# Peptides against a protein of PDB entry 3HTU, part 87

Target 1, 75 residues: chain A of PDB entry 3HTU
Amino acid sequence: RRPEEWGKLIYQWVSRSGQNNSVFTLYELTNGEDTEDEEFHGLDEATLLRALQALQQEHKAEIITVSDGRGVKFF

## One batch from the design tools (peptide; made by RFdiffusion4, then SolubleMPNN)

Design b2_p28_3_s3 (from b2_p28_3, 13 letters changed)
Fold by OpenDDE base, seed 4:
Structure b2_p28_3_s3 (fold): chain B 75 residues (1-75), chain A 28 residues (1-28)
Amino acid sequence: as target 1 above (75 residues)
Amino acid sequence: DEEEEKKKREELKKKVEEKGKTLSKPVP
């Protein structure tokens, strides 16, 4: 899958699960218990980041960078 | 160890939440 396609899957999960306007660490998205049944669980962080960047371009997410890691807020 | 990593993840989550809680949806 292309990053954009992964982004679509991730955002679909966010929308369906009612997680809009929620904040996640990147780890939570790919390694968290809440996404264990999702196809993007276990996705490598580099690909995840590209997927989130695609969503960010669509104004559906914003990547949050702090001193020692990253997260994302979905809209 | 795993416990320390978990703690780091929790701290990271806190930081991300703090920074993200006030973010508004981007607009063109």
Scores: peptide ipSAE 0.667, ipTM 0.901, DockQ to the pose 0.853
Fold by OpenDDE base, seed 1:
Structure b2_p28_3_s3 (fold): chain B 75 residues (1-75), chain A 28 residues (1-28)
Amino acid sequence: as target 1 above (75 residues)
Amino acid sequence: DEEEEKKKREELKKKVEEKGKTLSKPVP
């Protein structure tokens, strides 16, 4: 899958689960219990980041950078 | 160890939430 396709799957999950406007760490998205049944579970962080960047271009997400890591807010 | 990593993840989550809660949807 392309990053844009991964982004679509991730955003669909966020929308279906009613978690829009919520914040996640990158770890929670790919390694968290809440996503263990999703296709993007276990996705490598590099690909995940590219997927989120694609969503960010569409104004559907904002990648958050702090001193010790990154997260994302979905809109 | 795993407990230490878990703590780090929790602290990161707290920081990300603190910064993210004030963010608004990006404009074109």
Scores: peptide ipSAE 0.668, ipTM 0.901, DockQ to the pose 0.835
Fold by OpenDDE base, seed 2:
Structure b2_p28_3_s3 (fold): chain B 75 residues (1-75), chain A 28 residues (1-28)
Amino acid sequence: as target 1 above (75 residues)
Amino acid sequence: DEEEEKKKREELKKKVEEKGKTLSKPVP
């Protein structure tokens, strides 16, 4: 899958679960209990980041950078 | 250490939430 395709799957999950405007760490998205049944569970962080960057270009997400890591807010 | 990594993840979560809670959807 391309990053844009992964982004679509991730955003679909966010929307279906009613978690728009919620904040996640990258770890939570790919390793969290809430995404265990999702296709993107276990996705490598590099690919995940590219997927989120694609969503960010669509104004559907914003990647949050702090001193010790990154997260994302979905809109 | 697994517990140490878990704690780091929790701390990261707090930082990300603190910064993210003030973010709004980008305006085109």
Scores: peptide ipSAE 0.666, ipTM 0.900, DockQ to the pose 0.874
Fold by OpenDDE base, seed 3:
Structure b2_p28_3_s3 (fold): chain B 75 residues (1-75), chain A 28 residues (1-28)
Amino acid sequence: as target 1 above (75 residues)
Amino acid sequence: DEEEEKKKREELKKKVEEKGKTLSKPVP
């Protein structure tokens, strides 16, 4: 799958679960218990980041960078 | 070790939440 396609799957989960405007660490999205049944669970961080960047271009997400790492807020 | 990594993830989450709570949807 292309990053955009992964982004779509991720955003669909966010929307269906009613978690828009929520903040996640990258780890939570791919390794958290809440996403165990999702196709993107276990996705490598590099690909995840590209997927999120695609969503960011669509104004559906904002990647957050802090000293210890990164996260994302969905809109 | 694993517990330490868990703590790091929790701290990261707090930082991301703190910064993210004030973020608004990107303006086109």
Scores: peptide ipSAE 0.664, ipTM 0.900, DockQ to the pose 0.850

Design b2_p28_3_s4 (from b2_p28_3, 15 letters changed)
Fold by OpenDDE base, seed 3:
Structure b2_p28_3_s4 (fold): chain B 75 residues (1-75), chain A 28 residues (1-28)
Amino acid sequence: as target 1 above (75 residues)
Amino acid sequence: MEEEERRKREELAKKVKEKGKSLSKPVP
């Protein structure tokens, strides 16, 4: 899958589960209990980041950077 | 090691969520 395709799957989950306006770390998205049944569970961080960047270009997400790592807010 | 990594992830989550709570959707 291309990054934008992964992004679509991720955002579909966000929308279906009512997680809009929620904030996640990258780890929570791919390793958290809440996403165990999703295809993007276990996705490598590099691919995940590219997927989120695609969503950010569509104004559907904002990648958050702090000193210790990154997260994302979905809109 | 696992416990330390878990702690680090939890602290990161707190920081990310604190910073993210004030973010708003970008204006086109």
Scores: peptide ipSAE 0.673, ipTM 0.900, DockQ to the pose 0.852
Fold by OpenDDE base, seed 2:
Structure b2_p28_3_s4 (fold): chain B 75 residues (1-75), chain A 28 residues (1-28)
Amino acid sequence: as target 1 above (75 residues)
Amino acid sequence: MEEEERRKREELAKKVKEKGKSLSKPVP
């Protein structure tokens, strides 16, 4: 899958699970209990980041950077 | 080591969520 395709799957999950306006770490998205049944569970962080960057270009997400890692807020 | 990594992930989550809660959707 291309990053844009992964982004679509991730955002679909966010929308149908009512997680809009929620904040996640990258680890929570790919390794958390809430996403265990999702296709993107276990996705490598580099690919995940590219997927989120695609969503960010569409104003559907904003990647959050702190000193020791990253997260994302979905809109 | 596993406990340390778990703690680091939790601390990161707190920082990310604190910073993110005030963010608003960018307007075109």
Scores: peptide ipSAE 0.673, ipTM 0.901, DockQ to the pose 0.867
Fold by OpenDDE base, seed 1:
Structure b2_p28_3_s4 (fold): chain B 75 residues (1-75), chain A 28 residues (1-28)
Amino acid sequence: as target 1 above (75 residues)
Amino acid sequence: MEEEERRKREELAKKVKEKGKSLSKPVP
């Protein structure tokens, strides 16, 4: 899958699960219990980041950077 | 080791969620 395709799958989950306006760490998205049954569970961080960057270009997400890691807010 | 990593993830989550809470949707 391309990053944009992964982004679509992730955002679909966010929308269906009522997680809009929620904030996640990258780890929570790909390794968390809430996403165990999703196709993007276990996705490598590099690919995940590219997917989130695609969503960010569409103003559907904003990547959050702090001193010791990253996260994302979905809109 | 796992406990330490778990703690680090929890601390990161707190920081990210605190920063993200005040973010508004980006406008083109």
Scores: peptide ipSAE 0.675, ipTM 0.902, DockQ to the pose 0.866
Fold by OpenDDE base, seed 4:
Structure b2_p28_3_s4 (fold): chain B 75 residues (1-75), chain A 28 residues (1-28)
Amino acid sequence: as target 1 above (75 residues)
Amino acid sequence: MEEEERRKREELAKKVKEKGKSLSKPVP
């Protein structure tokens, strides 16, 4: 899958699960219990980041950077 | 070692969530 396709899957999960306006670490998205049944569970961080960047271009997410890592807020 | 990694993830989560909670949806 292309990053944009991954982004679509991730955002579909966000919308269906009612996680809009929620904030996640990248680890929570790909390794958390809440996403165990999703296809993007276990996705490598590099691909995940590209997917989130695609969503960010669509104003559906904003990547958050702090000193020790990154996260994302979905809208 | 596993406990330390868990702690680090939790601390990161706190930082990310505190920074992100006030963010508003960007507009074109």
Scores: peptide ipSAE 0.675, ipTM 0.901, DockQ to the pose 0.893

Design b2_p28_4_s1 (from b2_p28_4, 18 letters changed)
Fold by OpenDDE base, seed 4:
Structure b2_p28_4_s1 (fold): chain B 75 residues (1-75), chain A 28 residues (1-28)
Amino acid sequence: as target 1 above (75 residues)
Amino acid sequence: EKEKLEKLKKEIEKKAEENKEEMEKKAA
């Protein structure tokens, strides 16, 4: 899958699960319990980041960087 | 560690709110 395709799957989950306007660390998004049954669970961080960047271009997400790491806020 | 992850998440949430406030300020 291309990054934008992964992004689509991720955002579909966000929308269906009512996680809009929620914040996730990159880790919990692909390794947390909430996404264990999703196709993108276990996705490598590099690909995840590219997927989120695609969503960010569509104003569906915002990648946030802090001193301890990175996360994302979905809209 | 669970606690470190939670701390990270709190920092992300804080930064997100700051970004939101900044955008609102610029839009005013």
Scores: peptide ipSAE 0.451, ipTM 0.821, DockQ to the pose 0.464
Fold by OpenDDE base, seed 5:
Structure b2_p28_4_s1 (fold): chain B 75 residues (1-75), chain A 28 residues (1-28)
Amino acid sequence: as target 1 above (75 residues)
Amino acid sequence: EKEKLEKLKKEIEKKAEENKEEMEKKAA
């Protein structure tokens, strides 16, 4: 899958999951319990970032960087 | 590990809010 396609899958999950918290650490998104059944679970960080960047271009996500790591906020 | 991740998440949330506020100010 292309990064954009991964992004689509991720965003679809976000939209359908009913998660009350739209902020995730990158690790949580691909390695957390909430996404264990998703196709993107276990996705490598490099590909994940590209996927999220694609979503960011569409204003569907915001990649956030702090001192101890990165995360994402979905819109 | 879990504790560190929780702390990281809180920092991300904080930064997200700050970014939002900044963007809102610029848009006003």
Scores: peptide ipSAE 0.476, ipTM 0.832, DockQ to the pose 0.486
Fold by OpenDDE base, seed 2:
Structure b2_p28_4_s1 (fold): chain B 75 residues (1-75), chain A 28 residues (1-28)
Amino acid sequence: as target 1 above (75 residues)
Amino acid sequence: EKEKLEKLKKEIEKKAEENKEEMEKKAA
């Protein structure tokens, strides 16, 4: 799958999750319990980042970088 | 590890909120 395709799958999950909190750490998104049944679970961080960057270009996500790592906020 | 991740998430949430507030100020 291309990064854009992964991004689509991720965003679809976010949209259907119904969670009020749209902020995730990159680790939580691919290794957390909430995504265990998703195809993108276990996705390598490099590919994940590219997928999120694709979503960011569409203004559907914002990659946030802090001192201890990175996360993402979905819109 | 879990504690580290929780701390990281809080920092991300904080920065996200700061970004939101900044954008709101610019929009006003």
Scores: peptide ipSAE 0.468, ipTM 0.829, DockQ to the pose 0.486
Fold by OpenDDE base, seed 1:
Structure b2_p28_4_s1 (fold): chain B 75 residues (1-75), chain A 28 residues (1-28)
Amino acid sequence: as target 1 above (75 residues)
Amino acid sequence: EKEKLEKLKKEIEKKAEENKEEMEKKAA
């Protein structure tokens, strides 16, 4: 899959998950319990970042960098 | 490690809110 395709799958999950908090660390997004049954679970961080960057271009996500790591907010 | 992730998430949430407020101020 291309990064854009991964981004689509991720955003579809976000839209359907009913999560009250749309902020994720990169780790919990691909390695957390909430996404264990998703196709993108276990996705490498490099590919994940490219997928999120594609979503960011569409104004569907914001990649956030802090001192201890990175995360994402979905819109 | 779980504690580190929780702290990281809180920092991200805080930064996200700050970014939102900053954008709202610029749009007002």
Scores: peptide ipSAE 0.473, ipTM 0.831, DockQ to the pose 0.484

Design b2_p28_4_s2 (from b2_p28_4, 16 letters changed)
Fold by OpenDDE base, seed 2:
Structure b2_p28_4_s2 (fold): chain B 75 residues (1-75), chain A 28 residues (1-28)
Amino acid sequence: as target 1 above (75 residues)
Amino acid sequence: EEEKLKELKEKIEKKAEENEKEMEEKAK
């Protein structure tokens, strides 16, 4: 899959998950319990980042960088 | 590791809130 395709899958999950929190660390997004049954579970960070960047281009996500790592907020 | 991830998320959430507030202020 292309990064854009992964982004679509991720955003679909976010939109339909019914979760109140829209902020995630990159780790919990691909390694967390909440996404264990998703196709993108276990996705490498590099590919994940590219996927999120694609979503960011569409204003569907905001990649947040702090000293200890990165996360994302979905819109 | 779990604790570090928790702290990381808290930092991310805080920054997200700061970004939101900044955008709200700019919108005024």
Scores: peptide ipSAE 0.552, ipTM 0.864, DockQ to the pose 0.485
Fold by OpenDDE base, seed 1:
Structure b2_p28_4_s2 (fold): chain B 75 residues (1-75), chain A 28 residues (1-28)
Amino acid sequence: as target 1 above (75 residues)
Amino acid sequence: EEEKLKELKEKIEKKAEENEKEMEEKAK
């Protein structure tokens, strides 16, 4: 899959999850319990970042960087 | 490690809120 295709799958999950929290660490998004049944679970960080960057271009996500790592906020 | 991830998420949430406030101020 291309990064844009991964981004689509991720955003579809976000939209359907019904969760009130839209902020994730990168690890939580691909290795957390909440995404265990999703196709993108276990996705490598490099591919994940490219997928999130594609969503960011569409104003559907914001990649957030802090001293200890990175995360994402979905819109 | 779980505690570190929790702290990381809290930092990210805080940064997200700060970014939102900055964007709101710029939009006003």
Scores: peptide ipSAE 0.549, ipTM 0.862, DockQ to the pose 0.488
Fold by OpenDDE base, seed 4:
Structure b2_p28_4_s2 (fold): chain B 75 residues (1-75), chain A 28 residues (1-28)
Amino acid sequence: as target 1 above (75 residues)
Amino acid sequence: EEEKLKELKEKIEKKAEENEKEMEEKAK
């Protein structure tokens, strides 16, 4: 799959999950309990970042960098 | 380790809120 395709799958999950919190660490997106049944579970961080960057280009996500790591906010 | 990830998420959430406030201020 291309990064854009992964991004689509991720955003579809976010949109359908109905979660009130749209902020995630990169780890919990691909390794968390909430995504265990999703195709993108276990996705490597490098590919994940490219997928999120694609979503960011579409203004559907914002990659957030702090001193101890990175996360993402979905819109 | 789980606690470290929790702390990381809190920092990310805080940064997200700060970014939102900054954008709101710039939009005035």
Scores: peptide ipSAE 0.548, ipTM 0.862, DockQ to the pose 0.481
Fold by OpenDDE base, seed 3:
Structure b2_p28_4_s2 (fold): chain B 75 residues (1-75), chain A 28 residues (1-28)
Amino acid sequence: as target 1 above (75 residues)
Amino acid sequence: EEEKLKELKEKIEKKAEENEKEMEEKAK
């Protein structure tokens, strides 16, 4: 799959799952308990980042960088 | 490791809130 295709799958999960908290760490998104049944579970961080960058271009996500790591906020 | 991820999550949430406030101020 292309990064934008992964991004689509991720955003579909976010928008349909009814998650109250739209902020995730990168690890939480692909390795957390909440996404165990999703196709993107276990996705490598490099590919995940490219997928999120594609969503960011569409104003559907914001990649957040802090000193200790990275996360994402979905809109 | 779990605690470190929790701390990271809190930092990210804080940064997200700060970014939102900055955008609200620019809109005024």
Scores: peptide ipSAE 0.550, ipTM 0.862, DockQ to the pose 0.475

Design b2_p28_4_s3 (from b2_p28_4, 20 letters changed)
Fold by OpenDDE base, seed 3:
Formats: sequence, structure tokens, C-alpha cells
Structure b2_p28_4_s3 (fold): chain B 75 residues (1-75), chain A 28 residues (1-28)
Amino acid sequence: as target 1 above (75 residues)
Amino acid sequence: MEEERKKLQEEIKKLAEENAEKIEEKAK
């Protein structure tokens, strides 16, 4: 899958689960309990970041980077 | 509006720090 396709799957989950306007760490999205049944669970961070960047261009997410940590807010 | 945004940014910062700790723990 392309990063944009992963972004679509991630945002679909956000919308279905009512997580819009929620904040996550990148770790929570791919390693957390809430996404264990999702196709993007276990996705490598590099690909995840590219997927989120695609969503950011569509104003569906905002990535926050602090030192070695990263978070994301969905809209 | 600005106050709400600031609170969200602080929350993200805190979570981002936790993310870094998880990465560090996994690397050990």
C-alpha cells in the first residue's frame, strides 16, 4: 500500500470510532490496544509518518514533533 | 480559542515524550 492508502485506512478508523479531535502518539496508533484489529496495526513508523503527512495536507491531521517523540491530532 | 489550542499542544507534547520513552525501552 502507498502512504496515502494507509492514511485513508487510518482516518476511516478515526471516523468510525469517533476519535475525531483526539490526540495520539505514533506508538499508540500502531502498537496500542485500540487498533489491534486494524490493518495498520504494526505498521512501521516511517510509513506511518508519510501516511499522516498525506492526511495533514488534506487538513485531516496535525503532526507534532518534540525531540525524539511525535504525536498527532485528528480533525 | 487560543487557550484551548495551547492546552492541546501541551497534551501532545506530554504524549510525544511518552512515545520517546517507549521507543527507548524497545531499543533495549
Scores: peptide ipSAE 0.101, ipTM 0.611, DockQ to the pose 0.061
Fold by OpenDDE base, seed 4:
Structure b2_p28_4_s3 (fold): chain B 75 residues (1-75), chain A 28 residues (1-28)
Amino acid sequence: as target 1 above (75 residues)
Amino acid sequence: MEEERKKLQEEIKKLAEENAEKIEEKAK
């Protein structure tokens, strides 16, 4: 799958589960209990970041990088 | 608007720190 395709799957989950406007750690998205049954569970962080960057270009997410790590907010 | 942005950044900063801790824990 392309990063954009992964992004679509992730955002679909966010929307369907009512998680819009929520903030996640990157770990929660791919390793959390809430996404255990999702196709993107276990996705490597590098690919995840590219997927989220694609969503950010569509104004569906915002990635915030700080010195101690990264997080993402979905809209 | 700036206050909201600041609050959001603080929240994500906290979560980002937790993310880093989880990564470190998994790596051990």
Scores: peptide ipSAE 0.096, ipTM 0.614, DockQ to the pose 0.061
Fold by OpenDDE base, seed 5:
Structure b2_p28_4_s3 (fold): chain B 75 residues (1-75), chain A 28 residues (1-28)
Amino acid sequence: as target 1 above (75 residues)
Amino acid sequence: MEEERKKLQEEIKKLAEENAEKIEEKAK
């Protein structure tokens, strides 16, 4: 899958689960309990980041970097 | 680890909220 395709899957999960406007760490998206049944669970961080960047270009997400790590907010 | 995650989320949430409206406007 291309990053954009992963982004689509991730966003679909966010939308279907009613978690828009929620904040996640990158780790939570791919390693969290809430996504254990999702296809993107276990996705490598590099690909995840590219996927989220694709969503960000569509204004569907915002990647935020803080001193302790990175996270994302979905819209 | 859990506390670190929580703190990070709080920081991210704060930063995200500060820019949320502007970002959402762009999405329109």
Scores: peptide ipSAE 0.085, ipTM 0.593, DockQ to the pose 0.666
Fold by OpenDDE base, seed 1:
Formats: C-alpha cells, sequence, structure tokens
Structure b2_p28_4_s3 (fold): chain B 75 residues (1-75), chain A 28 residues (1-28)
C-alpha cells in the first residue's frame, strides 16, 4: 500500500471509532490494544509517518515531533 | 485561542516524549 492508502485506513478507523480530535502517540496507533484488529497494526514508523503526512496535507491530522518522540492529533 | 493552541502543543509534546520512551523500551 502507498502511504496515502495507509492514511485512508487510519483515518477511517479514527472516524468510525469516534476519536476525531483525539491525540495519539505513534506507538499507540500501531502497537496499542485499540488497533489490534486493524490492518495498520504493526506498521513500521517510517511508513506511518508518511501516511500521517499525507493526512496532514488534507488538514485531517497534525504531527508534532519532539526529539525522537512523535505525536499526532486527528481532526 | 492561542492559549488553547499552546496547551494542545504541550500535550502532544508530552505524548511525543512518552512515544520515544515506548520505542526505547520495545527496542530493549
Amino acid sequence: as target 1 above (75 residues)
Amino acid sequence: MEEERKKLQEEIKKLAEENAEKIEEKAK
């Protein structure tokens, strides 16, 4: 899958679960209990970042990077 | 509005630090 396609899947989960406007660590998205049944569970961080960047271009997410840590807010 | 934006930034920054800790923990 392309990053944009992963972004679509991630955002669909956020929307369907009613977690818009929520803040996540990147770890929570791909390693958390809440996403164990999602296709993007276990996705590598590099691909995840590209997916989130695609969403950010659509104003659906905002990524914050501090040192080696990262977080994201969905809209 | 700017105050709320600042609070959001700080919250994400805190979570970002936690993210880094989890990555490090998983790598051990």
Scores: peptide ipSAE 0.097, ipTM 0.616, DockQ to the pose 0.079

Design b2_p28_4_s4 (from b2_p28_4, 16 letters changed)
Fold by OpenDDE base, seed 4:
Structure b2_p28_4_s4 (fold): chain B 75 residues (1-75), chain A 28 residues (1-28)
Amino acid sequence: as target 1 above (75 residues)
Amino acid sequence: MKEKLEELKKKIEEKAEENEKEMEEKAK
């Protein structure tokens, strides 16, 4: 799969999850309990970042960097 | 490790809120 294809799968999950919190650490997106049944569970961080960058270009996500790591906010 | 990740998430959330406020202020 291409990064943008992964991004599509991730965003589809976010849109359908019904969660009120749209902010995630990168770890909980691919290793968290909430995504255990998703195809992108276990996705390597490098590929994840490329996927999120694709979503960011579409204004569907914002990658957030802090001193101790990175996360993402979905729109 | 879980606690560290929770702290990280808190920082991410705070930064997200700050970014949103900054954009709102710039839009005025």
Scores: peptide ipSAE 0.537, ipTM 0.857, DockQ to the pose 0.482
Fold by OpenDDE base, seed 3:
Structure b2_p28_4_s4 (fold): chain B 75 residues (1-75), chain A 28 residues (1-28)
Amino acid sequence: as target 1 above (75 residues)
Amino acid sequence: MKEKLEELKKKIEEKAEENEKEMEEKAK
């Protein structure tokens, strides 16, 4: 799959999950309990980042960088 | 690791809120 395709799958999950909190660490998104049944679970961070960057271009996500690492906010 | 990830998430949430406030302030 292309990064854009991964991004689509991730965003579909976010939109349908009904979760109130739209902020995730990168690790939480691909290794957390909430995404265990999703196709993108276990996705490597490099590919994940590219997927999120694609969503960011569409104004569907914002990649947030802090001193201890990175995360994402979905819109 | 769990503790560190929770702390990281907190920092990310705080940064997200700061970004939102900056945008609101700029829109005034």
Scores: peptide ipSAE 0.538, ipTM 0.857, DockQ to the pose 0.466
Fold by OpenDDE base, seed 1:
Structure b2_p28_4_s4 (fold): chain B 75 residues (1-75), chain A 28 residues (1-28)
Amino acid sequence: as target 1 above (75 residues)
Amino acid sequence: MKEKLEELKKKIEEKAEENEKEMEEKAK
């Protein structure tokens, strides 16, 4: 899959999850319990970042960097 | 590990809120 295709799958999950929480660490997004049944579970961080960057270009996500790591906010 | 990730998430949430406020101020 291309990064854009991964981004689509991720955002589809975000949209249908019904969760009020729209902020994730990169780790919990691909390795957390909430996404265990999703196709993108276990996705490597490099590919994940490219997928999120694609969503960011569409204003559907914001990649957030802090001293201890990175995360993402979905819109 | 879990505690570290929880702290990281908190920092990310705070950063997200700060970014949103800054964008709102710039939009005014």
Scores: peptide ipSAE 0.538, ipTM 0.857, DockQ to the pose 0.489
Fold by OpenDDE base, seed 2:
Structure b2_p28_4_s4 (fold): chain B 75 residues (1-75), chain A 28 residues (1-28)
Amino acid sequence: as target 1 above (75 residues)
Amino acid sequence: MKEKLEELKKKIEEKAEENEKEMEEKAK
């Protein structure tokens, strides 16, 4: 899959999950319990980042960088 | 690692809120 395709899958999950909290660490997106049944579970961080960057270009996500790592907020 | 991730999550949330506030201020 291309990064854009992964981004679509991730965003679909976010949109349909009904979660109030739209902020995630990169780790919990691909390794968390909430995404265990998702196709993108286990996705490498590099590919994940590219997927999120694609979503960011569409203003559907914001990649957030802090001293200890990165996360994302979905819109 | 779990504790580290929790702290990271908190920092990310705080940064997200900060960014939101900045955007709201610019919108006024």
Scores: peptide ipSAE 0.540, ipTM 0.857, DockQ to the pose 0.485

Design b2_p28_5_s1 (from b2_p28_5, 15 letters changed)
Fold by OpenDDE base, seed 3:
Structure b2_p28_5_s1 (fold): chain B 75 residues (1-75), chain A 28 residues (1-28)
Amino acid sequence: as target 1 above (75 residues)
Amino acid sequence: SEFLKRLEEAGKKIKEASGTSESFVAEP
């Protein structure tokens, strides 16, 4: 899958599960209990980041970087 | 575990950095 395709899957989960306006660490998205049954579970962080960047261009997400790590907010 | 605690703390800091009190951090 291309990054934008992964982004689509991720956002579909966000929307269907009512997780809009939620904040996740990148780890939570790919390793968390809430996404265990999703296709993007276990996705490497590099590909995840590219997927989220695609969503960010569509104004569906915002990647947040702090000294303690990275996360994302979905809209 | 200590790892999960660190992950939770990181999430809280990310939430604070987002500047939106309406957002919530999902559980690991």
Scores: peptide ipSAE 0.188, ipTM 0.703, DockQ to the pose 0.105
Fold by OpenDDE base, seed 1:
Structure b2_p28_5_s1 (fold): chain B 75 residues (1-75), chain A 28 residues (1-28)
Amino acid sequence: as target 1 above (75 residues)
Amino acid sequence: SEFLKRLEEAGKKIKEASGTSESFVAEP
């Protein structure tokens, strides 16, 4: 899958689960219990980041960076 | 574990940095 395709799957999950306007760490998205049944569970961080960047270009997400890691807010 | 502790602390910092009281804080 292309990063844009991964982004679509991730955002579909966010929308279906009613978690728009929620904040995740990158780890929670791919390793958390809430996504264990999703196709993007276990996705490597590099590919995840590219997927989220694609969503960010569409104004559907905002990547947050702090000294100890990265997260994302979905809209 | 120490790993989980560090992960949790990092998560707190990230979620605090979001600066949006309207946002839902996801569970790990």
Scores: peptide ipSAE 0.194, ipTM 0.705, DockQ to the pose 0.089
Fold by OpenDDE base, seed 5:
Structure b2_p28_5_s1 (fold): chain B 75 residues (1-75), chain A 28 residues (1-28)
Amino acid sequence: as target 1 above (75 residues)
Amino acid sequence: SEFLKRLEEAGKKIKEASGTSESFVAEP
């Protein structure tokens, strides 16, 4: 899958589960219990980041970067 | 474990940096 395709799957989950306007760490998104049954569970962080960047271009997400990690807010 | 501790601390910093008190915050 291309990053944009992963982004679509991720955002579909966000929308279906009512997680719009929610904040996640990148680890929670791909390793958390809430996404265990999703196809993107276990996705490597590099690919995840590219997927989220695609969503940023669509104004559907905002990546948050701090010294000790990265997260994302979905809209 | 130290790993889980680091994840928890990183998560707090990220969520604090988001500045979104109105947003749902997923816990580690």
Scores: peptide ipSAE 0.195, ipTM 0.708, DockQ to the pose 0.089
Fold by OpenDDE base, seed 4:
Structure b2_p28_5_s1 (fold): chain B 75 residues (1-75), chain A 28 residues (1-28)
Amino acid sequence: as target 1 above (75 residues)
Amino acid sequence: SEFLKRLEEAGKKIKEASGTSESFVAEP
């Protein structure tokens, strides 16, 4: 899958699960319990980041960067 | 686990940096 395709799957989950306006660490998104049944569970961080960047361009997400790591807020 | 501890602490910083007090915070 291309990054934008992963982004679509991720955002579909966010929308269907009613987690718009939720904040995740990148780890929680792909390794957390809440996404265990999703196709993007276990996705490598590099690909995840590209997927989220695609969503960010669509104003559907905002990547948060701090000294200790990265997270994302979905809209 | 030191890893889990660091993850939790990093998560706190990230979630606070989001600047949205009303946002849902996902559990690890």
Scores: peptide ipSAE 0.194, ipTM 0.709, DockQ to the pose 0.088

